# Peptides against a protein of PDB entry 6UG1, part 60

Target 1, 304 residues: chain A of PDB entry 6UG1
Amino acid sequence: SNEERKRRKYFHMLYLVCLMVHGFIRNEWINSKRLSRKLSNLVPEKVFELLHPQKDEELPLRSTRKLLDGLKKCMELWQKHWKITKKYDNVGLYMRTWKEIEMSANNKRKFKTLKRSDFLRAVSKGHGDPDISVQGFVAMLRACNVNARLIMSCQPPDFTNMKIDTSLNGNNAYKDMVKYPIFWCEVWDKFSKKWITVDPVNLKTIEQVRLHSKLAPKGVACCERNMLRYVIAYDRKYGCRDVTRRYAQWMNSKVRKRRITKDDFGEKWFRKVITALHHRKRTKIDDYEDQYFFQRDESEGIPD
Target 2, 301 residues: chain A of PDB entry 6UG1 as posed
Amino acid sequence: SNEERKRRKYFHMLYLVCLMVHGFIRNEWINSKRLSRKLSNLVPEKVFELLHPQKDEELPLRSTRKLLDGLKKCMELWQKHWKITKKYDNEGLYMRTWKEIEMSANNKRKFKTLKRSDFLRAVSKGHGDPDISVQGFVAMLRACNVNARLIMSCQPPDFTNMKIDTSLNAYKDMVKYPIFWCEVWDKFSKKWITVDPVNLKTIEQVRLHSKLAPKGVACCERNMLRYVIAYDRKYGCRDVTRRYAQWMNSKVRKRRITKDDFGEKWFRKVITALHHRKRTKIDDYEDQYFFRRDESEGIPD

## One batch from the design tools (peptide; made by RFdiffusion4, then SolubleMPNN)

Design b2_p13_7_s3 (from b2_p13_7, 8 letters changed)
Fold by OpenDDE base, seed 3:
Structure b2_p13_7_s3 (fold): chain B 304 residues (1-304), chain A 13 residues (1-13)
Amino acid sequence: as target 1 above (304 residues)
Amino acid sequence: SLLKKLQEILSEL
């Protein structure tokens, strides 16, 4: 019905705000001075120097290569620190079906809220789910004065799916769900003037995204609980930016149709949400990023 | 505050 379409759209919007606020709160928690002091001790001087290379005036690419090597070594150090990766409780922050949402409203589920103190302890011990692990990795890089962003792929229920029952294939559902991350890291390369993508936990990859990312979900089974629609970046200065364009190969042709921003009302509304969560002034880094997004939009073209 | 801005956004739903 038209009423069910409205209900699903409004519930998607509410759920999206809750997810984006969750990302904001986790980004505040990883800025903990107490956590920073502990995590800086995990990074030896030689790795710190690689994270902060001198500018090579002859070949700036040499400086980028040192930074990439430093980030690789930080991922290896993080794997040694992280002792226990817990499975998600149910589906974590992956996408729920409409049926699961309706059933959850009827169930008095005890929501175990992770407190800030519990989070800081979990990161310090190296015990937690993959999201806590990624968030802790971002905290470690920030403790080393690296300009690292927390990235969140927000998974609100699909308001464009009007089916009552989504048959999820049961046997490998968890493996397919966790094949691609919900949280990852970006690091500013001051030499190339680009963001470097780092997945320290799931795929254990470092990439310089040009046209597509390895972190973008592929295949029907993986996309059931992970649709690339809202990739939000949270920086160390409490900036909040939509970076979906980086990871979406087909932003204009495919991704936009699955976003609230498909119409002018949704675009204006979503801009208000971003503005509410963006607590810093614009910088030259934002100018370079917006220029990159513009070039990516021109290169994709208008969908036929 | 963030809360006030979120309340304004939620009132548009």
Scores: peptide ipSAE 0.144, ipTM 0.842, DockQ to the pose 0.683
Fold by OpenDDE base, seed 5:
Structure b2_p13_7_s3 (fold): chain B 304 residues (1-304), chain A 13 residues (1-13)
Amino acid sequence: as target 1 above (304 residues)
Amino acid sequence: SLLKKLQEILSEL
């Protein structure tokens, strides 16, 4: 019905706000001074120097190469720190079906809410799910004075899916679900004036995204619980930005049709949510990023 | 507060 379409749209909006607030809270927790002091001790001086190279005036690319080598060594150090990767409880923060949402309303399962103290202990011990591990890696880079962002791919239920029964019958459903991350890192390269993408946990990759990322889900089975629609960046100064354009190859032709921002009401509403979570002034880094997004929109063109 | 802004955003749903 038209009423069920409205209900699913409103529930998607509510769920999206809850996910974006979760990302904001986790970004605050990883700014813990106590955690920062512990995690800085994991990074030896030689790796710290690679993270903070001098500007090569002849060839700025040499400075970027040192930063990339420092980030690679930080990923290796993080793997040594992390002792236990827990599986997600059920589907974690991956996308739920409408049927799963309706069934969960009937089953008052006490979700064990992770407290701030439990999170800080989990990161310090190296024990937790992949999301906690990525969040801890961002905290380690911030402890080394690196301008690192926490990235979250928000997975609200698909309001454009009007099917009642989307039974995900696949025996490999968990493996396909976790093939691509929900959380990752971005690092500001002050030499190239670009964000570097870092997945320290899942794909264990570092990328300078041009047109597409390896972190973008590919294939039907992987996209069932991980649809690239809302990629939100949380910085060390409590900035909040939509960075979906970086990771979406087909933003205008495909991704926009699955977002609340497909219409003017949804665009204005989503801008209010971002503004509510953005707690810093604009910087030249935001100008370089917006220029890159503009160039990416022009290069994609208008969908036929 | 952040909570007030979120309540305002949720009241527009």
Scores: peptide ipSAE 0.143, ipTM 0.842, DockQ to the pose 0.699
Fold by OpenDDE base, seed 2:
Structure b2_p13_7_s3 (fold): chain B 304 residues (1-304), chain A 13 residues (1-13)
Amino acid sequence: as target 1 above (304 residues)
Amino acid sequence: SLLKKLQEILSEL
């Protein structure tokens, strides 16, 4: 019905706000001074120097290569620190079906929320789910004075799916679900004036994204619970930015149709949400990023 | 506060 379409749209919007606020809160927690002091000790001086290379005036690419090598070594150090990767309880923050939402509403289960103290302990011990691990990795880079962002791919239920029952096939569902991350890292490269994408946990990859990312879900099964629609960046200064354009190859043709921002009301509403979560002034880094997004929009063109 | 801003955003739903 038209009523059910409205209900699903509004529930999607509410769920999206809750996810974006969750990302904001986790971004505050990883700024913990106590955690920072502990995690800085994981990074030896030689790796710290690679994270902070001098500008090579002859070939700026050499400085970027040092930074990339430093980030690689940080991923290796993080793997040594991280002792226990827990499976997600149920689907974690991956996308739920409408049926799962309806069934969960009927189940008065007390949601156990991880407290800040428990999160900080989990990161410090190296025990937790992949999301906690990524968040801890961002905290380690921030402890080394790296301009690292926490990235969250927000997975609200698909309001464009009007099917009553979306039964997902059970057995391979977890492997397909976790094939691509929900959380990752971006690091500012001051030499190339670009964000470097870092997945320290899932794919264990570093990318300089141009047109596509390896972190973008591919294949039907992987996209059932991980649909790239809302990639939100949280910086160390409590900035909040939509960076979906970086990771979406087909933003205009495909991704936009599945976002609340497909219409003017949704665009204005979503901008209000971003603005509410954005707690810093604009910087020159935001100008370079917006220029990159503009060039990506021009290069994709308008969908026919 | 962040909560007040979120309440305002949620009241528009």
Scores: peptide ipSAE 0.142, ipTM 0.842, DockQ to the pose 0.702
Fold by OpenDDE base, seed 4:
Structure b2_p13_7_s3 (fold): chain B 304 residues (1-304), chain A 13 residues (1-13)
Amino acid sequence: as target 1 above (304 residues)
Amino acid sequence: SLLKKLQEILSEL
């Protein structure tokens, strides 16, 4: 019905706000001074120096290469720190079906909300789910004065799916779900004026995204619970930015149709949400990023 | 506050 379409759209919007607020809160928690002091001790001086290379005036690419090597060594150090990767208790923050949402509304399961103290302890011990691990990695880089962002791929239910969801029955459903991350890191390269993508936990990759990312879900089975639609960046100064354009090869032709921002009302509403979560002034880094997104929109073209 | 801004956004739903 038209009513069910409206209900699913509004529920998607509400769920999206809740996810974006969750990302904001986790981004605040990883700024803990106590955690920072502990995590800085994981990074030896030689690796710290690679994270902070001098500007090579002859070849700025040499400075970027040092930063990339420093980030690689940080991923190796993080892997040594992290002792236990827990499975998600259910689907974590991956996308739920509409049927799962309806069934969950009937089940007053007391979700044990992870408290800030429990999160800090989990990161500090190296015990937790993949999301906690990525968030801890961002905290370690921030402890080393690196301009690292927490990235969250928000997975609200698909309001464009009007089908009655058949149960996603399959033994491989969890494996396909976790094939691609929901959380990752970005690091500012001051030499190239670009964000470097870092997945320290899932794919264990460092990427300088041009047209496509390895972190973008590919294939039907993995896209059932991980649809790239709302990639939100949270920086150390409580900035909040939509960075979906970086990771979406087909933003205009495919991704936009699955976003609330497909219409003017949804675009205005989503800008209000971003503005509410953005707690810093604009910087030259934002100008370089917006210029990159503009060039990516021009290069994709307007879908016919 | 963030909460007030979020309440305003949620009241538009």
Scores: peptide ipSAE 0.137, ipTM 0.839, DockQ to the pose 0.688

Design b2_p13_7_s4 (from b2_p13_7, 5 letters changed)
Fold by OpenDDE base, seed 4:
Structure b2_p13_7_s4 (fold): chain B 304 residues (1-304), chain A 13 residues (1-13)
Amino acid sequence: as target 1 above (304 residues)
Amino acid sequence: SLEKELEEILSEL
C-alpha cells in the first residue's frame, strides 16, 4: 500500500539516525585518553617515524610511500594485539530484513548494550567483534597523532524493497554477510591531499581509492545485508561527513536511488542529520575532499 | 545540544 511505503521510508530514516548516532558515540569512545596512552605503546618509534615522514619536496610520493609502509606495519601490530575476534550477535549492524524488524518489535530482547567501560576493556585486551577491532585500530592511529577517521557503512532497512517476505534463505548467509566490512578507517595523506582507505580487520587492505574500492560489496548474496548507501566518516575532532561518493562507483546511477536523498525532502533532512553530528569548523581538508567528490560526480555523469 | 537537534530532526519525520 501507499501507507506501507510511507511507514518503511519513516522507519528507514529513524533507523539511519540511530546508526549515525551509534557511529558518533563510538567515535567519542575511541578518543579516550586512557585508551590512547595504552595503544600508543603498541607502536615502536621506527613505525611512528614512518607515520610522520618529512615532506619530500622533490617527490611527495616518497612521503606517501613511507606513510603507507607505516600503516601496513600498524596493521601487522594490530593483528598481534588482537587475540579474539568474536562473531557478531545475530547480524550485528548489518542490514535487517523487514520481516526481521517486525519479528524483533514483538520480541523485547534485552540487547545487552555495550557500555563505554566494556568497550575500552575489550579494545585494551584485544577481545571483541570486528567492529570493536576496527574502532580500536582507529584509536591506536589517533594515539600516534595520525589524522585517522572512523568510517561506518550505515545499513538501514531497504525502504525501496516493498516485498512482504524478505526472508534471506541460505546456509552461507553469515559468511556472505561478513565478506565486506561495515566499519573501516581512513587516514589523511597530507602529501597527496587525499584520504587513504584502511581495512585492518576484514580484507586487511590499504588502498588509495580512485574510481572503485575493494570494500564496496559485490555480488547479490553480499549485498543482501550490506548495501553501500550511507558511508559516514567520523574524525578525531568530531567532524561528520558523508563520504559515500568515494566508495560508490555508481553514485548517481545506482546508489542515489536507494538513498533517502533521492528526493529534495530527503536531501534536506539528511543534511540536517549530518549538520547535527558535525561538531567542528570546516577545514582545507574538507575543501580537497569536496573537490574530489565533485570531480567524481562530473566523471560519472548524469544517468540517462 | 545534540539531543535537542536529534529530537527536532525526529519530530520532522
Scores: peptide ipSAE 0.076, ipTM 0.826, DockQ to the pose 0.761
Fold by OpenDDE base, seed 1:
Structure b2_p13_7_s4 (fold): chain B 304 residues (1-304), chain A 13 residues (1-13)
Amino acid sequence: as target 1 above (304 residues)
Amino acid sequence: SLEKELEEILSEL
């Protein structure tokens, strides 16, 4: 019905705001001075030097290579720190079906909200789910004065799915759900003027995204609970930016059709949400990023 | 405040 379409659109928007606020709050917790002091001690001086290479005036690529090596060593150090990876409770922050949402509304399950103190303890001990682990890795890089941002792939329910029953026929194996991350890291490369993508926990990969990312979900089973639509970046200065364009190969042809931003009302509304969560002034880093997104939009073209 | 801005955003839904 038209009313069910409106209800699903409304609930998608509400759920998206809640997810984006969750990402913002986790980004504030990552900025904990107490946590920073503890996590900086995990990084030896030699690794710190690799994270802060001198500019090679002859070949700037040598400086980028040192940074990449430093980030690789930080991932290895993080794996040694992290003792217990907990499974997600139910589906975590992966995408729920409409049926699961309706069933959860009837079952007043007390969601245990993780407190800030419990999060800081979890990161500090190396005990938690993959999201806490990624968030802790971003905290460690920030403790080393690296311009690292938290990335969140927001998974609101699919308002474009108008099926009455959206139940997944099979228990999609927990493995298919968690094949791709919901949270990851980006690091600013001041030499190449680009963001470096880092998944320290799931795929354990570092990439310089050109046309596509390894972190973009592929295959039907993986996309059922992880649909790339809203990739939000949270920086150390409380900046909030939509970086979906980096990870979406087919932003215009495929991804836009699944976003609230498919119409002018949704675009204006989503811009208000980003603005409310963006607590810093624009920088030259934002100019380089916007130029990259523009070039990616021109290169994709308008879908026929 | 962030809360007020979120309330305004939610009122437009």
Scores: peptide ipSAE 0.078, ipTM 0.830, DockQ to the pose 0.697
Fold by OpenDDE base, seed 5:
Structure b2_p13_7_s4 (fold): chain B 304 residues (1-304), chain A 13 residues (1-13)
Amino acid sequence: as target 1 above (304 residues)
Amino acid sequence: SLEKELEEILSEL
């Protein structure tokens, strides 16, 4: 019905705000001074120097190569620190079906809310789910004075799916779900004036995204619980930015149709949510990023 | 506060 379409749109918007606030809170927690002091001790001086190379005036690419080598070594150090990767409880922050949402409304399962103290303990011990592990890696880079962002791919229920039963009958449903991450890292390269993408936990990869990322879900089974629609960046100064354009190859033709921002009302509403979560002034880094997004929109073209 | 701004955003739904 038209009413069920409105209800699903409303519930998608509410769920999206809750996810974006969760990302904001986790980004605050990883700024903990106590955690920073512990995690800085994991990084040897030689690796710290690679993270902070001098500017090569002849070939700035040499400085970028040192930074990339430093980030690779940080991923290796993080794997040594992390002892236990827990499975997600049910689907974690991956996308739920409408049927699962309706069934969960009837089952008042007390979600065990992870407290700040429990999170800090989990990161410090190297014991937790993949999301806690990625968040801890961002905290380690920030402890080394690296301009690292926490990235979250928000997975609200699909308001464009009007099917009543969306039961997922896959024997490998968990493996397909976790094939691509929900959380990752970006690092500012001051030499190339670009963000470097880092997945330290899932794919264990470092990318300089041009047109597409390996972190973008591919294949039907993987896209059932992980649709790239809302990729939100949280920086060390409590900035909040929509960075979906970086990871979406087909933003205009495909991704926009699955976002609340497909209409003027949803665009204005989503801008209010971003503004409420953005607690810093604009910087030249934001100008370089917006210029890159503009060039990506021009190069994709307008969908026919 | 962030809470008040979020309540205002949620009231517009």
Scores: peptide ipSAE 0.084, ipTM 0.829, DockQ to the pose 0.762
Fold by OpenDDE base, seed 2:
Structure b2_p13_7_s4 (fold): chain B 304 residues (1-304), chain A 13 residues (1-13)
Amino acid sequence: as target 1 above (304 residues)
Amino acid sequence: SLEKELEEILSEL
């Protein structure tokens, strides 16, 4: 019905705000001074120097290579620190079906929320789910004075799916779900004027994204619970930015149709949400990023 | 506060 379409759109918007606020809160928690002091001790001086290379005036690419090597070594150090990767309870922050939402609404299950103290303990011990692990990795880089962002791929229910039954087939569902991350890291490369993508936990990869990322879900089964629609970046200064354009090859042709921002009302509303979560002034880094997004929009073109 | 701003955003839904 038209009413069910409105209800699903509304619930998508509400769920999206809750996810974006969750990302904001986790980004605040990883700025913990107590956690920072503990995590900085995981990084040897030689690795810290690689994270902060001098500018090579002859070949700036050499400085970027040192930073990339430092980030690789940080991923290796993080693997040594992290002792227990827990499975997600149910689907974690991956996308739920409409049926799962309806069934969950009928079940008065008390959600156990992880407290800040428990999160900080989990990161400090190296015990937790993959999301906690990624968030802790961002905290370690921030402890080393690296300009690292927490990235969250927000997975609200698909308001474009108007099917009554949206049940998913069970057996491979978890493996396909966790094939791609929901949380990852970006690191600012001051030499190339670009964000470096780092997945320390899932794919264990470092990318300089140009047109596509390995972190973008591919294949029907993986996309059932992980649709690239809202990739939100949270920086160490409480900046909040939509960085979906980096990871979406087909932003204009495919991704936009599945976003609330497909219409002017949704665009204005989503900008209000971003603005409410954006607690810093604009910087030259934002200018370079917006220029990159502009070039990506021009290169994709307008869908026919 | 962030809570008030979010409440305002949610009231517009």
Scores: peptide ipSAE 0.081, ipTM 0.830, DockQ to the pose 0.776

Design b2_p13_8_s1 (from b2_p13_8, 6 letters changed)
Fold by OpenDDE base, seed 4:
Structure b2_p13_8_s1 (fold): chain B 304 residues (1-304), chain A 13 residues (1-13)
Amino acid sequence: as target 1 above (304 residues)
Amino acid sequence: MEEVLKEVIEEFE
């Protein structure tokens, strides 16, 4: 019905806000001074120097290469620190079906909300789910004074899916779900004036995304619970930015149709949510990023 | 943050 379509749209919007706020809270927690002091000790001076190369005036690419080597070594150090990767409870922050949402509304399962203290302990011990691990990695880079963002791929229920039964069948559902991350890192490269993508936990990869990312879910089974629609970046200064354009090859043709921002009402609303979560002034980094997004929109063109 | 949540929720009501 038209009513059910409206209900699913509004529930998607509410769920999206809750996810974006969750990302904001986790971004605040990883700014913990106590955690920072502990995690800085994991990074040797030689690796710290690679994270902070001097500007090579002759060849800025040499400075970027040092930063990339430093980030690679940080991923190796993080793997040595991290002792236990827990499975997600159920689906974690991956996309739920409409049926699962309806069933969960009836089951007042007291989700044990992870307290800030428990999160900080988990990161310090190297014991937690993959999301906690990624968040801890961002905290380690921030402890080394690296301009690292926490990236969250928000997975609200698909309001474009009007099927009554949205049950997902399959023995490999968990493996397919966790094939691609929900959380990752971005690091600002001041030399190239670009964000470097870092997945320290799932794919264990570093990328300089131009047109496509390895972190973008591919294949039907993987996209059932991980649909790239809302990739939100949280920086160390409590900036909040939509960075979906970086990771979406087909933003205009495919991704837009599955976002609330497909219409003017949804665009205005989503802009308000971003603005409310953005607690810093605009910087030249934001200008370079917006220029990159503009060039990507022009290069994709308007969908036929 | 609670204020931001409140403002965003109030825009939905």
Scores: peptide ipSAE 0.018, ipTM 0.666, DockQ to the pose 0.398
Fold by OpenDDE base, seed 1:
Structure b2_p13_8_s1 (fold): chain B 304 residues (1-304), chain A 13 residues (1-13)
Amino acid sequence: as target 1 above (304 residues)
Amino acid sequence: MEEVLKEVIEEFE
C-alpha cells in the first residue's frame, strides 16, 4: 500500500539517523586520550617517520609512497596487536530485512549496548568484532598524528523493497555478508591532495580510489546485506561528510535510486542530519574533496 | 513526518 511505502521510508530515515549517530559516538570514543597513549606505543619510530615523510619537491609521489609504506606497516602491526576477531552476534550493522525488523519488534530482545569502557578495553586488548578492530586502527593512526577518518557504510533497511516477504535463505549468508566491510579508514595524503582508502581488517588493502573501490560490494548475494548507499566519514575534529561518491561507480544511475536523497525532501532532510553531526568548520581538505566529487559526477554523466 | 524526524535529530544535538 501507499501507507506501507510511507512507513518503510520513515523507518529507513529513523534507522539511518541511528546508524549515523552510532558512527559519531564511535568516532568520539576512538578520540580517547587514554587509548591514544596506549596505541601510539604500538608504532615504532621508523614507522612513524614513514607516516610523516618530508615533502619531496622533485617528486611528490616519493612522499606518497613513503606514506603508503608506513600505512602498510601499520596494518601489519595492527594484525599483530589484534588477537581475537569475534564474529558478529547476528548481522551486526549489516542490512536487516523488513521481516527481520518486524520479528525483532515483536521479540523484546534486550540488545546489550557496548559501553565506552568495554570498547576501550576491547581495543586495548585486541579482542572484538571487525568493526571494533577497524575503529581501533583509526585510533592508532590518530595517536600517530595521522589525519585518519572513520568510514561507515550505513545499512538502513531498503525502503525501495516493497516485498512483504524479504527473508534471506542460505547457509553462506554470513560469509557473503562479511565479504565486504561496513567500517574502514581513510587517510589524508597531503602530497597528492587525496584521501587514501585503508581496509586494515577485512580485505587488508590500501587503495587510491579513482573510478571504483575494491570495498564496493559486488554480486547479488553480497549486496543483500551490504548495499553501498550512505558512506559517511567521521574525522578527528568531529567532521561528518557524505563520501558515497568516492565508492559509488554509478552514483547517479544506480545508487541515488536507493537513497532517501532521490527526492528534494529526502535531500534536504539528509543535509540536516549531516549538518547536525558536523561539528567543525570547513577546511581546504573539504575543498579538494568536493572538487574531486564534482569531477566524478561530471565524468559519470546523467543517466539515460 | 518531517516534524517527528526533526525532533529525532534534535534529540541527538
Scores: peptide ipSAE 0.017, ipTM 0.621, DockQ to the pose 0.128
Fold by OpenDDE base, seed 2:
Structure b2_p13_8_s1 (fold): chain B 304 residues (1-304), chain A 13 residues (1-13)
Amino acid sequence: as target 1 above (304 residues)
Amino acid sequence: MEEVLKEVIEEFE
């Protein structure tokens, strides 16, 4: 019905705000001074120097290569620190079906909230789920004065799915769900004027995304619980930015149709949510990023 | 709906 369409759209919006606020809170917890002091000790001086290369005036690419090598070594150090990777409880922050949401609403499940103190202890010990591990990795890079962003792929329920029964066929193995991350890292490369994508936990990859990312979900089974729609970046200065354009090859043709921003009301609403979570002034880094997004929009063209 | 919101909020608190 039209009422059910409105209900699902509203619930999607509300769920999206909750996810975005969660990302903001986790980004604040990552900025813990106590955690920062502990995590900086994981990075040897030689690796710190690679993270902060001098500008090579002859070949700026050499400086980028040093940064990439430093980030690789940080991923290796992080793997040594991280002792226990827990499975997600249920589906974690992956996308739920409408049926699962309705069933959960009927079940008075007491969710165990992870307190800030427990999060900081988990990261400090190297014990937790993959999301906590990624968040801790961002904390370690920030402890080394690296301009690292926490990236969150927000997975609200699909308001474009109007089927009554949206149950997934029981064959969607936990392995297919977790094949692609929900959280990852971006690092600012001051030499190339680009964000470097870092997945330290799931795919264990470093990318300079131009047209596509390895972190973008591919295949039907993986996309059922992980739809690339809202990739939100949280920086160390409490900036909040929509970076979906980086990871979406087909933003205009495919991704936009599944976003609340498909219409002017949704665009204005979503902009208000971003603005409410964006607690810093605009910087030259934002100008370079917006220029890159503009070039990506021009290169994709208007979908026929 | 409120319980799912509480669930979502409680997953995030």
Scores: peptide ipSAE 0.010, ipTM 0.633, DockQ to the pose 0.056
Fold by OpenDDE base, seed 3:
Structure b2_p13_8_s1 (fold): chain B 304 residues (1-304), chain A 13 residues (1-13)
Amino acid sequence: as target 1 above (304 residues)
Amino acid sequence: MEEVLKEVIEEFE
């Protein structure tokens, strides 16, 4: 019905705001001065120097290569620090079906909310789920004065799915669900004027994204609980930005159709949510990023 | 749920 379509659209919007606020809160928690002092001790001076290379005036690419080597070594150090990777409770922050949402409304599950103190302890000990691990890695880079963003792929229920039964036909093996991350890192390269993508936990990759990312979900089974629609970046200065364009190869042709921003009302609403979560002034880094997004939109073209 | 979303929509309007 038209009513059920409205209900699912509205529930998607509420769920999206809750996810974006969750990302904001986690981004605030990883700015903890107490945590920063502990995590800076994990990075030896030689690795710190690689994270902060001098500008090579002859070949700026040499400076980028040093930064990339520093980030690789930081990933290796992080793997040594992280002792216990917990499985997600149920599906974690991956996408739920409409049936799972309806069943969860009927079953008042006592959600054990992770407190800030428990999060800081988990990161400090290296004990937690993959999301806590990624968030802790971003905290370690920030402790080393690196301009690192927390990236969140928000997974609200699919409001474009109008099926009554949205049960997944298969035992979507936990492996297929977690094949791609929902949290990762970006690092600002001041030499190339680009964001570097870092997945320290799941795929253990460093990328300079051009047209596509390895972090973008591929295959039916993986996309059932992880649809690339809302990739939100949270920086160390409490900036909030939609960076979906970086990771979406087919933003205009495919991804927009699955977003609330497919219509003018949804675009205006989503801009207000981003603005409410964006607690800093615009910078030259935002100008370089917006220019990159513009070039990506022009290069994709308008879908025929 | 619809009322809360009207409020969230209206708070952002």
Scores: peptide ipSAE 0.017, ipTM 0.612, DockQ to the pose 0.198

